# Ledger of designs, part 43: peptides against a protein of PDB entry 6NYY

Target 1, 212 residues: chain A of PDB entry 6NYY
Amino acid sequence: KHFEQAIERVIGGLEKKTQVLQPEEKKTVAYHEAGHAVAGWYLEHADPLLKVSIIPRGKGLGYAQYLPKEQYLYTKEQLLDRMCMTLGGRVSEEIFFGRITTGAQDDLRKVTQSAYAQIVQFGMNEKVGQISFDLPRQGDMVLEKPYSEATARLIDDEVRILINDAYKRTVALLTEKKADVEKVALLLLEKEVLDKNDMVELLGPRPFAEKS
Target 2, 212 residues: chain A of PDB entry 6NYY as posed
Amino acid sequence: KHFEQAIERVIGGLEKKTQVLQPEEKKTVAYHQAGHAVAGWYLEHADPLLKVSIIPRGKGLGYAQYLPKEQYLYTKEQLLDRMCMTLGGRVSEEIFFGRITTGAQDDLRKVTQSAYAQIVQFGMNEKVGQISFDLPRQGDMVLEKPYSEATARLIDDEVRILINDAYKRTVALLTEKKADVEKVALLLLEKEVLDKNDMVELLGPRPFAEKS

## One batch from the design tools (peptide; made by RFdiffusion4, then SolubleMPNN)

Design b2_p13_5_s3 (from b2_p13_5, 5 letters changed)
Fold by OpenDDE base, seed 3:
Structure b2_p13_5_s3 (fold): chain B 212 residues (1-212), chain A 13 residues (1-13)
Amino acid sequence: as target 1 above (212 residues)
Amino acid sequence: MEPIKYSTIDPPP
């Protein structure tokens, strides 16, 4: 208990007991986090869920916490499933509320960065090809792009395609598992924090063996 | 490894 609380404080920051979300916002957060949790549960290459919470901490109104595997090499499939898991919150909001919020800003940033990295650093796109360029760091002078404007447009198009494919995959998954998302969201609204055991009780065992 | 956190973010004011 004390160790878990210490980890929570380090990762999430201090609980903002004073930050009272309006019921509708708390509901939105619950469904957003449930989207992440359920997507991660049913995606083979997603990291295992440790905890999901709708208790505000630091800048977060809620969070899903995962234990990443110790690996140095990532497959295209792994990166796609991570993108889908990252989009799970936004997709859940769309499915349940028919509207999107600013809550997914960090998720979209991560997805965008991952998509560009896959295409321009890892050579994982067939149309762009086997290329690898350093992504400009924030604050680096935009050195002349080592590619033409036509290639820039192609990269941008393929990034959008990749993100849209991940989005559609996530929509399909969470639509199929819509009842599970709702179960998780409702239980979050009741308990505010769920662990892996709560998820197993609610959804059954994760269909993928944890490679410990 | 540090756990990966996905968060609903409170937008800056």
Scores: peptide ipSAE 0.209, ipTM 0.809, DockQ to the pose 0.465
Fold by OpenDDE base, seed 5:
Structure b2_p13_5_s3 (fold): chain B 212 residues (1-212), chain A 13 residues (1-13)
Amino acid sequence: as target 1 above (212 residues)
Amino acid sequence: MEPIKYSTIDPPP
């Protein structure tokens, strides 16, 4: 209990008991987090889910928490599934409400950063090729790009393609698993916090063997 | 290893 609370404080910040969301916003958060949880559950290369919560903490209105594998090397497939999991909240909002909210801002930032890194740092795009450039860090004066304007345009185009492909993959997955997203969302609205065991009870065992 | 968090973010005012 104390150890889990300490981890929760480090990761999520302090519980904002004073932040009262309107019922409609709370519902949006529940479906958003359910989207993350279910996407991660059914993506082979996604990290194992630890907890999903709609209790506001720090800057978050809700969260899905995962335990990443201790690895130094990531495959293109792993990065794609991570992007899809990250898009799960936005996609869930679209599927269930037909509208999108500002709640996905951090998710979209992460996806954008990952997409650029894959293309310009890891050489994972065939059109851009086997190149590696340092991405400007926040606060670095990007004086000169080490590549042409044509290459810049190509990078921008391929980033959009990669993100759109991840988005479409996530839409397909969560559309297929729509009933599961709803089950998770409804249970979140009831319990506010779910763990891995709750997910197993709702969805069955995760279809991918946890590589211990 | 620190857990990864995905969250619905309240936009800054």
Scores: peptide ipSAE 0.229, ipTM 0.816, DockQ to the pose 0.467
Fold by OpenDDE base, seed 4:
Structure b2_p13_5_s3 (fold): chain B 212 residues (1-212), chain A 13 residues (1-13)
Amino acid sequence: as target 1 above (212 residues)
Amino acid sequence: MEPIKYSTIDPPP
């Protein structure tokens, strides 16, 4: 308990007890976080879920916490599943509400960064090829790109394709598991915080052996 | 390893 709370404080910041969400916003957050949780549950290479919460903390209205695998090397498949898990919130909002919100901004930033890294740093795109360029860090003067404008356009196109593929995969998954997303969202609205055991009770055991 | 957190973010003011 104390260790989990300490981790929550470090990751989530202080609980904003003063931030009262409107019921519709709280519902949106619940389904958003349920999307993350369920996507992570049914994706083989996703990290194990530790906790999901709709209690606002810091700048976050809700969160899903995962225990990352202790690994230094990531496969393309692992990165894809991580992208899908990251898109789970946005996809859930679309499936259940037919609208998207600004709530997924950080998720989309992470997905965008991952997609660019895969294509221009890790050489994981066949069209762009086995290249590795340094991405400008936030605050670096965009020096001259080490590639042509045509290559820049190709990179941008392939990034969009990769993100869209991850998005479609997530839509397919969460559509298949729509009832599970609903169960998690409804229980979140009741309990505000769920752990791994709550997820097992709702969904059954995670179908993938946790490499402990 | 630090837990990964995915959060619904409050829009900047």
Scores: peptide ipSAE 0.186, ipTM 0.798, DockQ to the pose 0.477
Fold by OpenDDE base, seed 2:
Structure b2_p13_5_s3 (fold): chain B 212 residues (1-212), chain A 13 residues (1-13)
Amino acid sequence: as target 1 above (212 residues)
Amino acid sequence: MEPIKYSTIDPPP
């Protein structure tokens, strides 16, 4: 208990028990987090869900916690599933509300960063090729790009394609699992916090064995 | 301790 709370504090910050969300906002958060949770549940290379919460903490209105695999090397397929999991919140909002919110800003940033890294750091795009450039860090002077403007346009196009493909994959998955997203969201609205056992009770065992 | 990864929903601006 104390250790979990300490981890939660490090990850999410202090519980903002004083932050009262409007019922509609709380509903949006519940479905957003349910989208992440369900996407992570049914994607092979997604990290296993540990906990999902709609209790505001630190800078977040809700969160999903995952147990990452102890690995240093990632495949293109693994990175794609991680992108899909990260898009799960935004996709859930679209499916259930027909609208998107600003709540997915950090998720979109992460997805964008991952897509650029795959293309310009890891050489994972066939059109761009086997290249590796350092991405400018936040606050670094954007030095002259080590590639042509034509290459820059190609990179931008391929990033959009990759993100769109991940988005479509996530839409397909969460549409198929729409009832599961609803179940998780409704239970979140009731309990505010779900763990792995709650998810197993609700959805059945995760279809992918946790690599021990 | 394996670093726990998390997703967050950002507060409104």
Scores: peptide ipSAE 0.083, ipTM 0.747, DockQ to the pose 0.535; fails the geometry check

Design b2_p13_5_s4 (from b2_p13_5, 4 letters changed)
Fold by OpenDDE base, seed 3:
Structure b2_p13_5_s4 (fold): chain B 212 residues (1-212), chain A 13 residues (1-13)
Amino acid sequence: as target 1 above (212 residues)
Amino acid sequence: MEPISSLTIDAPP
């Protein structure tokens, strides 16, 4: 109890006891978080889900928490599944509501950063090739790009392709698992917080063995 | 700053 509350404070910040979400906003958050949870459940290379919550904390309206594997090397496939999991909230909103909200802003930032890193730092794109450039840090005046304008355009195009491919993969997955997303969202609206055991009871065991 | 939904991938302390 005390340990869980401490973790929740570190991850989400202080409970805003005074912030009453409108029922429709709370529904949107539940389906958004259910999208993350279900995407992570059915993606082989995604990190295992620990907790999902729709209780507003700090700056967050809800969150899904995962246990990252201790690894130093990431494959292209692992990075793609991580992108898909991160897009799960946005995709769920689109599938269930036919509209998107600002709630995915941080998720889209993370996906964008990952896509650029894969292409310009890790050399994971065949068209751009085996290149590695430092990404501008927040606040660094990039005086000159270490590559031509033509290369810059190619990078931008390949980033869009990669993100779009991840988005389409996530749409396909969550469309197939639409009933599971609904089950998780409805249970979130009832309980406000779900753990791994709740997910196992609802969806069955995760189809991928947790690599210990 | 407007409230957002988020994905957290940090290991529990």
Scores: peptide ipSAE 0.034, ipTM 0.661, DockQ to the pose 0.094; fails the geometry check
Fold by OpenDDE base, seed 1:
Structure b2_p13_5_s4 (fold): chain B 212 residues (1-212), chain A 13 residues (1-13)
Amino acid sequence: as target 1 above (212 residues)
Amino acid sequence: MEPISSLTIDAPP
């Protein structure tokens, strides 16, 4: 109990019981978090969902917490499914509301960072090839890019393609599972917090064996 | 460990 609360505080910040969201905002958050939860549930290489919450914490309006695997090496397939899971909130908003919000900014930042890392650090793109260079860290002088402007344009194009492919995959998945996203969102609006057991009751057992 | 998803309230631009 105390350890889980400590982890939740580190992950989400302090629970802001004083922030009352408007009903429409709370609905948006519920469907956003449901999108993450359902995407993570049906993606083989996504981390198992531990908890999903629409209780505001710190600067966050909601969160989905996953049990990370102690893994040091990631495959391209794992990184793609992680990108899809991260896009699940934005995609859910689009499917259910026909509009997008600023709520996906952190998700889009993470997806963008992952896409660039795959292409320019991990050599995972066939067109760009087997290259690896350090991305500028915050505060590092932007050293001259070790590649031409043409290569920079190619990288930017391939990043866009990778993100769009992940987005389309997520749209296809959450469209197929639209009823499941709605079930999770509606239950979130009622309970505000769901755990893995709530998800099993709603969706059945996760179709992928948890590697013990 | 950062949550995989945090719907952050960023101030409108």
Scores: peptide ipSAE 0.078, ipTM 0.735, DockQ to the pose 0.342
Fold by OpenDDE base, seed 4:
Structure b2_p13_5_s4 (fold): chain B 212 residues (1-212), chain A 13 residues (1-13)
Amino acid sequence: as target 1 above (212 residues)
Amino acid sequence: MEPISSLTIDAPP
């Protein structure tokens, strides 16, 4: 209990119990977080869900917390599943509400960063090839790109393709699991916080063995 | 550890 609260405080900041979300916003948050939770549950290479919450913390309206694997090497498949999990909130909003909100901005930033890293740092794209360039850090004036404008366009196109593929994969998954997303969202609206055991009770055991 | 997902309050543009 105390250790979990300490981790939560480090991750989300202090609970702002004073931010009363409107019922419609609270519903949006619940379905958004349910999308993340369910995507992470059914993606083989996603990290195991620890907790999902729709209690606002700091600037966050909700969060899904996962137990990251202590790994130093990531496969392309692992990175894809992480992208899909990260898109789960946006995709859930689209599936259930037919609209998208600004709430996914941080998720989209993470997905964008991951996609660029895969293509230009990790050499994981066949069209761009086995290249590795340092991505400009936030605040670095990129004076000269180490590649042509044609290569820049290719990179941008392949990033878009990769993100769209991850998005489509997530849409397919959460459409298949739509009833599970609904169950999680409704239970979140009731309990505000769910743990792994709540998810097991609701969805059954995660179909992938947790690598100890 | 950063949360894998956080729905943030974005200030309206």
Scores: peptide ipSAE 0.105, ipTM 0.755, DockQ to the pose 0.347
Fold by OpenDDE base, seed 2:
Structure b2_p13_5_s4 (fold): chain B 212 residues (1-212), chain A 13 residues (1-13)
Amino acid sequence: as target 1 above (212 residues)
Amino acid sequence: MEPISSLTIDAPP
């Protein structure tokens, strides 16, 4: 209990017990987080879900926490599944509400950063090729891009393609698992916090062996 | 470790 709370404070900030969400917002958060949780559950290369919460903390209204694997090398497939998991909240909102909210801003930022890194740092795109450039850090003088404007446009196009492909994959997955997303969302609305055991009870065992 | 997913309240600028 105390150790978990300490970790939660480090990850999510202080619990905002005084922040009362409107019922519709709380519902949106529950389905958003359920989307992340279910995507992570059924994606082979996603990190295992540790906890999902709709209790507001710091600047977040909800969060899904995963146990990161201590790995230094990531495959393209792993990065794709991570992107899909990160898009799970946005996709869930679209599937269940037919609308999107600002809640996915951080998720979209992470997905965008990952997509650019895959294409321009890791050489994971066939059209752009085996290139690796440092991405300008926020606040660094935008040094002249070491590539042409045509290459810049190609990079931007391929980033959009990669994100859209991840989005479509996530839509397909969460549409297939729509009933599971709803089960998780409803249970979140009841319990506010779910752990891995709650997910196993609700959905059955994760279909992928945790690589120890 | 940052949560992989967080629904942030930050109003668009």
Scores: peptide ipSAE 0.083, ipTM 0.751, DockQ to the pose 0.339

Design b2_p13_6_s1 (from b2_p13_6, 5 letters changed)
Fold by OpenDDE base, seed 5:
Structure b2_p13_6_s1 (fold): chain B 212 residues (1-212), chain A 13 residues (1-13)
Amino acid sequence: as target 1 above (212 residues)
Amino acid sequence: MLVISSSTIAPPP
C-alpha cells in the first residue's frame, strides 16, 4: 500500500480530488481506460497490466499502469502492439460513443513519435529502407533534413500507413472484445480502480504467459 | 519503468 502510493505519487502526481468530472466525462474516461486495459490484455507483446484507474491524477483523468520488462531491444511487433495499446482509449471512445475526444492527445503524440522513430530511426519500414536519421528535438534548430523532399513525403505517407494499420488492428481487436471493454468500463465506474486480479476475475487469465 | 497511459486534459482551445 504505502509503496504503491509512493509510486503513484511520483508517476501520477497527487490525486486531484478537486477535479469533479461530470458523469458523462467520467463515463468517457472509464471506457477510454477500459480500451487501453483490454487492448493490453489481449496483445501478446503488450506489457502486463498492473492497475487501471479513473481517479484523476495530475494532468490525467484516468490511467493504466503496466509493468514493462527490462529490455534493451524492441521488435517491430512489440512496437506495434504498444501502439495498438496506446490507441485503445481512442478506439474505445469511437466504438462506444461514436465520437472522439481530446483525451487521446497524449496517446496520439506517443503513437506519432513511435511511428516516426520506427521509420526514420530504426529502419523498420521497407519502402523508406534501412535508414537512421536523428529526429529534431523540440527546440533544435531545424537542421536541413538529411533527405530529399521526396523522401520526406514518403516518410510522412509511411507514418500515416503505420498509424492507420495500428488503428485498424486496434479497432478489430476491441470490436472482437467489445463485451470485455464494456465489462471493464462498468466495473471501473463502480470501483474506480481495478488491479490485475480484478481483470483476471472479469476477463479470465491473460492469454499470454507472462514471460518472466 | 512503470508505463502510464493517461487520458489527458486538453487545455481549452
Scores: peptide ipSAE 0.120, ipTM 0.791, DockQ to the pose 0.340
Fold by OpenDDE base, seed 3:
Structure b2_p13_6_s1 (fold): chain B 212 residues (1-212), chain A 13 residues (1-13)
Amino acid sequence: as target 1 above (212 residues)
Amino acid sequence: MLVISSSTIAPPP
């Protein structure tokens, strides 16, 4: 209880009691967060869901909290499922509303960064090959790329392919689980906050054993 | 480490 509240304060800031979302925006946030929650529930290598909320906190309109496993090594499959979970909000908006919002900006940034890291830092792309370059940090003047413009174009193309593959995988999953996304979204609109137990009651036990 | 997905508040254009 006290630890969770402390984490909520650090992450969310103070509840701005003053930001009353319009009902339609609150609905959009509920389906967005439900998309993340359901994607994480049915992806084997996704981190376990702890909490999902549509209560606006600081710079966020809603959030899903996960408990990552303590691991030092990540597989390509784990990184893909993490990308799919991160795309779950955007995909849910598309499936339910036929429109996309600015709400996915941070998610798309994370997905983009992960895709570039997989290809350029971890050598996980067969076309680009077994290479590892440091990505420019925010504020580093990239004077010269250590690779040709042809390689730069190849990297950009393979990043798009990887993101699109993750997106398509997420669309397929959340389309199959559309009724579950709706159940979670509707319950979020009622309770504003759901925990793991609420998700188990609603969807049944997570189909993947929590590897401790 | 807590992984958080959040809906981002965008400023009006």
Scores: peptide ipSAE 0.120, ipTM 0.792, DockQ to the pose 0.349
Fold by OpenDDE base, seed 2:
Structure b2_p13_6_s1 (fold): chain B 212 residues (1-212), chain A 13 residues (1-13)
Amino acid sequence: as target 1 above (212 residues)
Amino acid sequence: MLVISSSTIAPPP
């Protein structure tokens, strides 16, 4: 308990128990986090879910907490499933509400960063090819890109394709698992916090072995 | 390393 709270404080910030969301916003957050949780549950290369919460922490309205594998090397398939899991919140909002919110901003930033890294740092795109360029860090003067404007356009197009493919994959998954997303969202609205055991009780055992 | 996906409080427009 104390250790988990300490980790949660370090990562999520202090619980803002005094921040009362409007019921409609709390519902949106519940379905958003349920989307992440369910996507992570049914994606082979997603990190195992530890906890999902709709209790606001720091700048977050809710969060899903995963135990990443201790790995230094990532496959393209692993990065794709991680992108899909990260898109799970946005996709859930679209499926259940027919509208999207600003809640996915951080997720979209992460997905965007991952997509660019895959294409321009890891050489994982066939059209762009086996290239690796350092992405400008926040605050670095973006000097001249080491590639042509045509290459820049190609990169931007392939990033959009990759993100859209991940998005479509996530839509397909969460549409198939729509009832599971609903179950998780409803239970989140009741308990505010779910752990792995709650997820097992709701959905059954995760279909993929946790690689320790 | 713990990975957290979080719904973000958007700054008011």
Scores: peptide ipSAE 0.086, ipTM 0.788, DockQ to the pose 0.355
Fold by OpenDDE base, seed 4:
Structure b2_p13_6_s1 (fold): chain B 212 residues (1-212), chain A 13 residues (1-13)
Amino acid sequence: as target 1 above (212 residues)
Amino acid sequence: MLVISSSTIAPPP
């Protein structure tokens, strides 16, 4: 409890109890976070859900907390499932509201960064090949790219393909699990915070054994 | 390290 709250403060910031969301915005956040939660629940290589909340914290309107496995090596499949989980909020908004919001900006940034890293740092794309380039860090002068404009275009195209594939996978998953997303969203609107036990009660046990 | 996904408050356009 105290440790979790400390981590929540470090990562999520202080609860801004003062931000009253409009009911429609709160509903959007609930379905967004439910999308993350359900995607993480049913993706094999996603991190186990610890907590999901629609209580605004810092710059976040809601959040899902996961316990990442201590690992030093990531497979392409693991990175894909993490991308899908990260897209779960945006996809849920699309499925339930037929509209998208700015709420997914941070998620899309993370997905974009992951996709570029997979392609240009980890050599995980067949078309780009077994190459590794340093991505410009925030504040580095955009030095001349160590590759041609044609390669730059190829990278950009393959990034879009990878993100779109992750998006489609997430759409398929959350469409299949639409009723579960609804259940989680509705319970979030009631309780504002759900833990792993709430998710087990609602959805049943996570279908993947937690590697202890 | 906990991974947090968060719905971001966007500034008004």
Scores: peptide ipSAE 0.121, ipTM 0.792, DockQ to the pose 0.358

Design b2_p13_6_s2 (from b2_p13_6, 4 letters changed)
Fold by OpenDDE base, seed 4:
Structure b2_p13_6_s2 (fold): chain B 212 residues (1-212), chain A 13 residues (1-13)
Amino acid sequence: as target 1 above (212 residues)
Amino acid sequence: MLKISSLTIAPPP
């Protein structure tokens, strides 16, 4: 308990219990976080869910906390499932509300960064090939790209394809699991915070063995 | 190390 709260404070900041969301916004956050939680539950290579919360922290309106596996090597499949989990919030909003919000901005940044890294750093795209370029860090003036403008366009296109494929995979998953997303969202609106045990009660045991 | 995987952020003011 105290250790988890300390970690949550370091990562998410202080709980802003004084920030009252409008009921519709709170509902949006609940379904958004439920999308992350359910996607993470049913994706083999997603990190195990520890906690999901719709209590605002700092600038965050809600969050899902996972226990990352201590791994140094990532497969393309693992990176895809992580992208899908990260898209789970946006996809849930689309499925349940037929609209998207700005709430997914951090998720989309992470997905975008992952997609570019896969294509231009890890050589995981067949069209771009077995290449590795350093991505400009935030604040580096990229004076010259080490590749042609045609290659730049190809990279941008393949990034879009990869993200769209992850998005479609997430749509398929959360559409199949729509009732589970609803259950989690409704319980979040009631309890504001769920843990792994709440998820097991709602959804049954996670279908993937937690590698200890 | 515990990681927050998702953060629903408020829109910029």
Scores: peptide ipSAE 0.152, ipTM 0.795, DockQ to the pose 0.449
Fold by OpenDDE base, seed 3:
Structure b2_p13_6_s2 (fold): chain B 212 residues (1-212), chain A 13 residues (1-13)
Amino acid sequence: as target 1 above (212 residues)
Amino acid sequence: MLKISSLTIAPPP
């Protein structure tokens, strides 16, 4: 209890007891976080969910907490499932509300960064090929790209394809599991915080053995 | 290491 609260304060910031979300915004947060949680539950290479919360903390309206495995090497399939889990919030908003919010901005940033890294750093795209370039760091004036304008356009196109494929995969998954997303969202609206045990009670055991 | 995904408050435009 005290240790968990300390971790929550360090990572999430102080509970903004004063930010009363409108009921409709709180509903949007619940379905967004339920989308992440359910996507992570049914994707083999996604990190195991520990906790999901719709209690506003710091700059966050809600959060999902995961325990990543210590991995030094990532496969293309693992990176794709991580992208799908990260898109789960946006996809849930689309499926349930038919509208998207600004809430997915950080998720889309992470997905975009991952897609570019896969293509230009890890050589994971067949059309772009076995290349590795340093991505511009925040603040580096990229004076000259180490590749042609034609290659730049190809990279941009293949990034869009990869993100769209991850998005479509997530849409298919969360559409299949739509009732599970609803169950998680409704229980979040009731309890505000769910743990792994709540998820097991709702959805059954995670279909993938946690490789310890 | 704990990974947290969070829904962030967008500043009003």
Scores: peptide ipSAE 0.128, ipTM 0.784, DockQ to the pose 0.336
Fold by OpenDDE base, seed 2:
Structure b2_p13_6_s2 (fold): chain B 212 residues (1-212), chain A 13 residues (1-13)
Amino acid sequence: as target 1 above (212 residues)
Amino acid sequence: MLKISSLTIAPPP
């Protein structure tokens, strides 16, 4: 308990017990986080869920906490499943509310960064090819791109395709698992925090063996 | 190491 709270404080910031979300916003957060949780549960290469919370912390209204595997090499398939898990919140909002919110800003940033890295750093796109360029860091002088404007357009197009494919995959998954997303969201609204055991009780055992 | 994979962020003020 105290140790977990200390870790949560370091990672998520201080619990904002005084931040009362409007009921509709709290509902949105619950379904958003449920989308992440369920996507992570049913994606083979997603990191194991440890905790999901709709208690506001720092700038966050809710969060899903995972135990990352100590892994140095990632496949394209692994990166795709991670993107899908990261899109789970946005997709859940769309499925359940028919609208999207600003809540997915951090998720979309992460997905965007991952997609660009896959295409321009890891050479994981067939059209762009086996290339690796350093992405400009935030605050670095935008050095001239080491490729043509045509290549820049191709990269941008393939990034959009990759993100859209991940989005569609996530829509398909969470549509199939829609009842599970709702169960998790409703339980989040009741308990505010769920752990792995709550998820097992609610959804059954995760269908993928945790590679220890 | 614990990682927050998703953080629902409040809209900018």
Scores: peptide ipSAE 0.164, ipTM 0.809, DockQ to the pose 0.444
Fold by OpenDDE base, seed 1:
Order: sequence, then C-alpha cells, then structure tokens
Structure b2_p13_6_s2 (fold): chain B 212 residues (1-212), chain A 13 residues (1-13)
Amino acid sequence: as target 1 above (212 residues)
Amino acid sequence: MLKISSLTIAPPP
C-alpha cells in the first residue's frame, strides 16, 4: 500500500483533490481512460491493467496503470499492441464524442517515439531496411542525419503509415468493444477508481492467460 | 516498473 502510493506519486504526481473538472471534461477523461483500459484488456501483447483512475494527479487528469511484464526483447507485434493500447484514449474520444482533445498529447508522443524507434533503431520496417541509428537525445547537438533527405522523407512516411495502422486497428477493436468501453466509462464516473477485479466483473476474465 | 498512460493537461495555447 504505502509503496504503491509512493510509486503513484512519483509517476502520476500528488493527487489533486482540489482540482475539480467540469462535468463534460470529467466525462471526456472517463471515456479516454476507459479506451486505454479496454484496449489493454483485449490486446494479447498489452500489459495487464492494474488500476484505472479519473482522479487528477500532478498534470494528469486521469490514468491507467499497467503491470509490465519483465521483458527485455520486444517483437514487432508486441510493439504494435502497445501502440494500440496507447492510442485507446484518443480513439475512445473519437468514437464517443466525434471530437479529439489535447489530452492525448503524451500518448501521441509515446506512439511517435515508438514508431520512430521501430523504423530507425530496430530495423523493423521493410522499406527503410536493416538500419539502426541513435535518435537525438534532448540536448544533443542535432548532428547531421546519417541519411539523405530522400531517406528522411521515407522514414517520415513509414512512421505515419505505422501510426495510422495502429490507429485503425484500435478503432476496429474499440468499435467492436464499444459497449465495454461505455460500461467502464460509466463505472469510472461513479467510482472514480477501478481495479482489475472491477474490470473482471464488467468484462469477464481477460481472454489472455496471465503468465504467472 | 509500473506503466501509466495518462491524460495530461496541455499548457494553454
């Protein structure tokens, strides 16, 4: 308990009990977090959901917390499912509200970073090929790119394709599971915090065996 | 390591 709360404070910041969202914003957060939760539930290679909350913490308005597997090697399929889970919030907003918000900025950053890493660090794109170079770190002098402007355009195009494919996969999944997203969102609006047991009660057991 | 996907407040434009 104290250790989990300490980790939640380090990652999410202090619980801002004083930050009252407008009802419409709170609804947006609930459906956003429900999108993450449901995508993570039905994607094989997504990390198991531990907790989902719409109580504001630090700069976050809500969060979904996952228990990552101790894994050092990732497949392309695993990285795709992780991208889909990360897009789940944005996709849920689109499906339920027909509008998108600034709330997905951190998710889109993570997806963008993952897509670039897959293409330019892990050699996972057939068109770009078996290349690997370090992405500029914050504060590194942007050294000249070790590739041509034509290769730069190809990388940018393939990043867009990869993200769009992950987005479309997430749209298909959350459209199929639309009623489940709504159940989770409505229960979040009531309880503000859900755990794995609440998700099992709503959705049934996760369809993927937990590797013990 | 716990992973969090969070809805973040964007700074005002």
Scores: peptide ipSAE 0.157, ipTM 0.808, DockQ to the pose 0.346

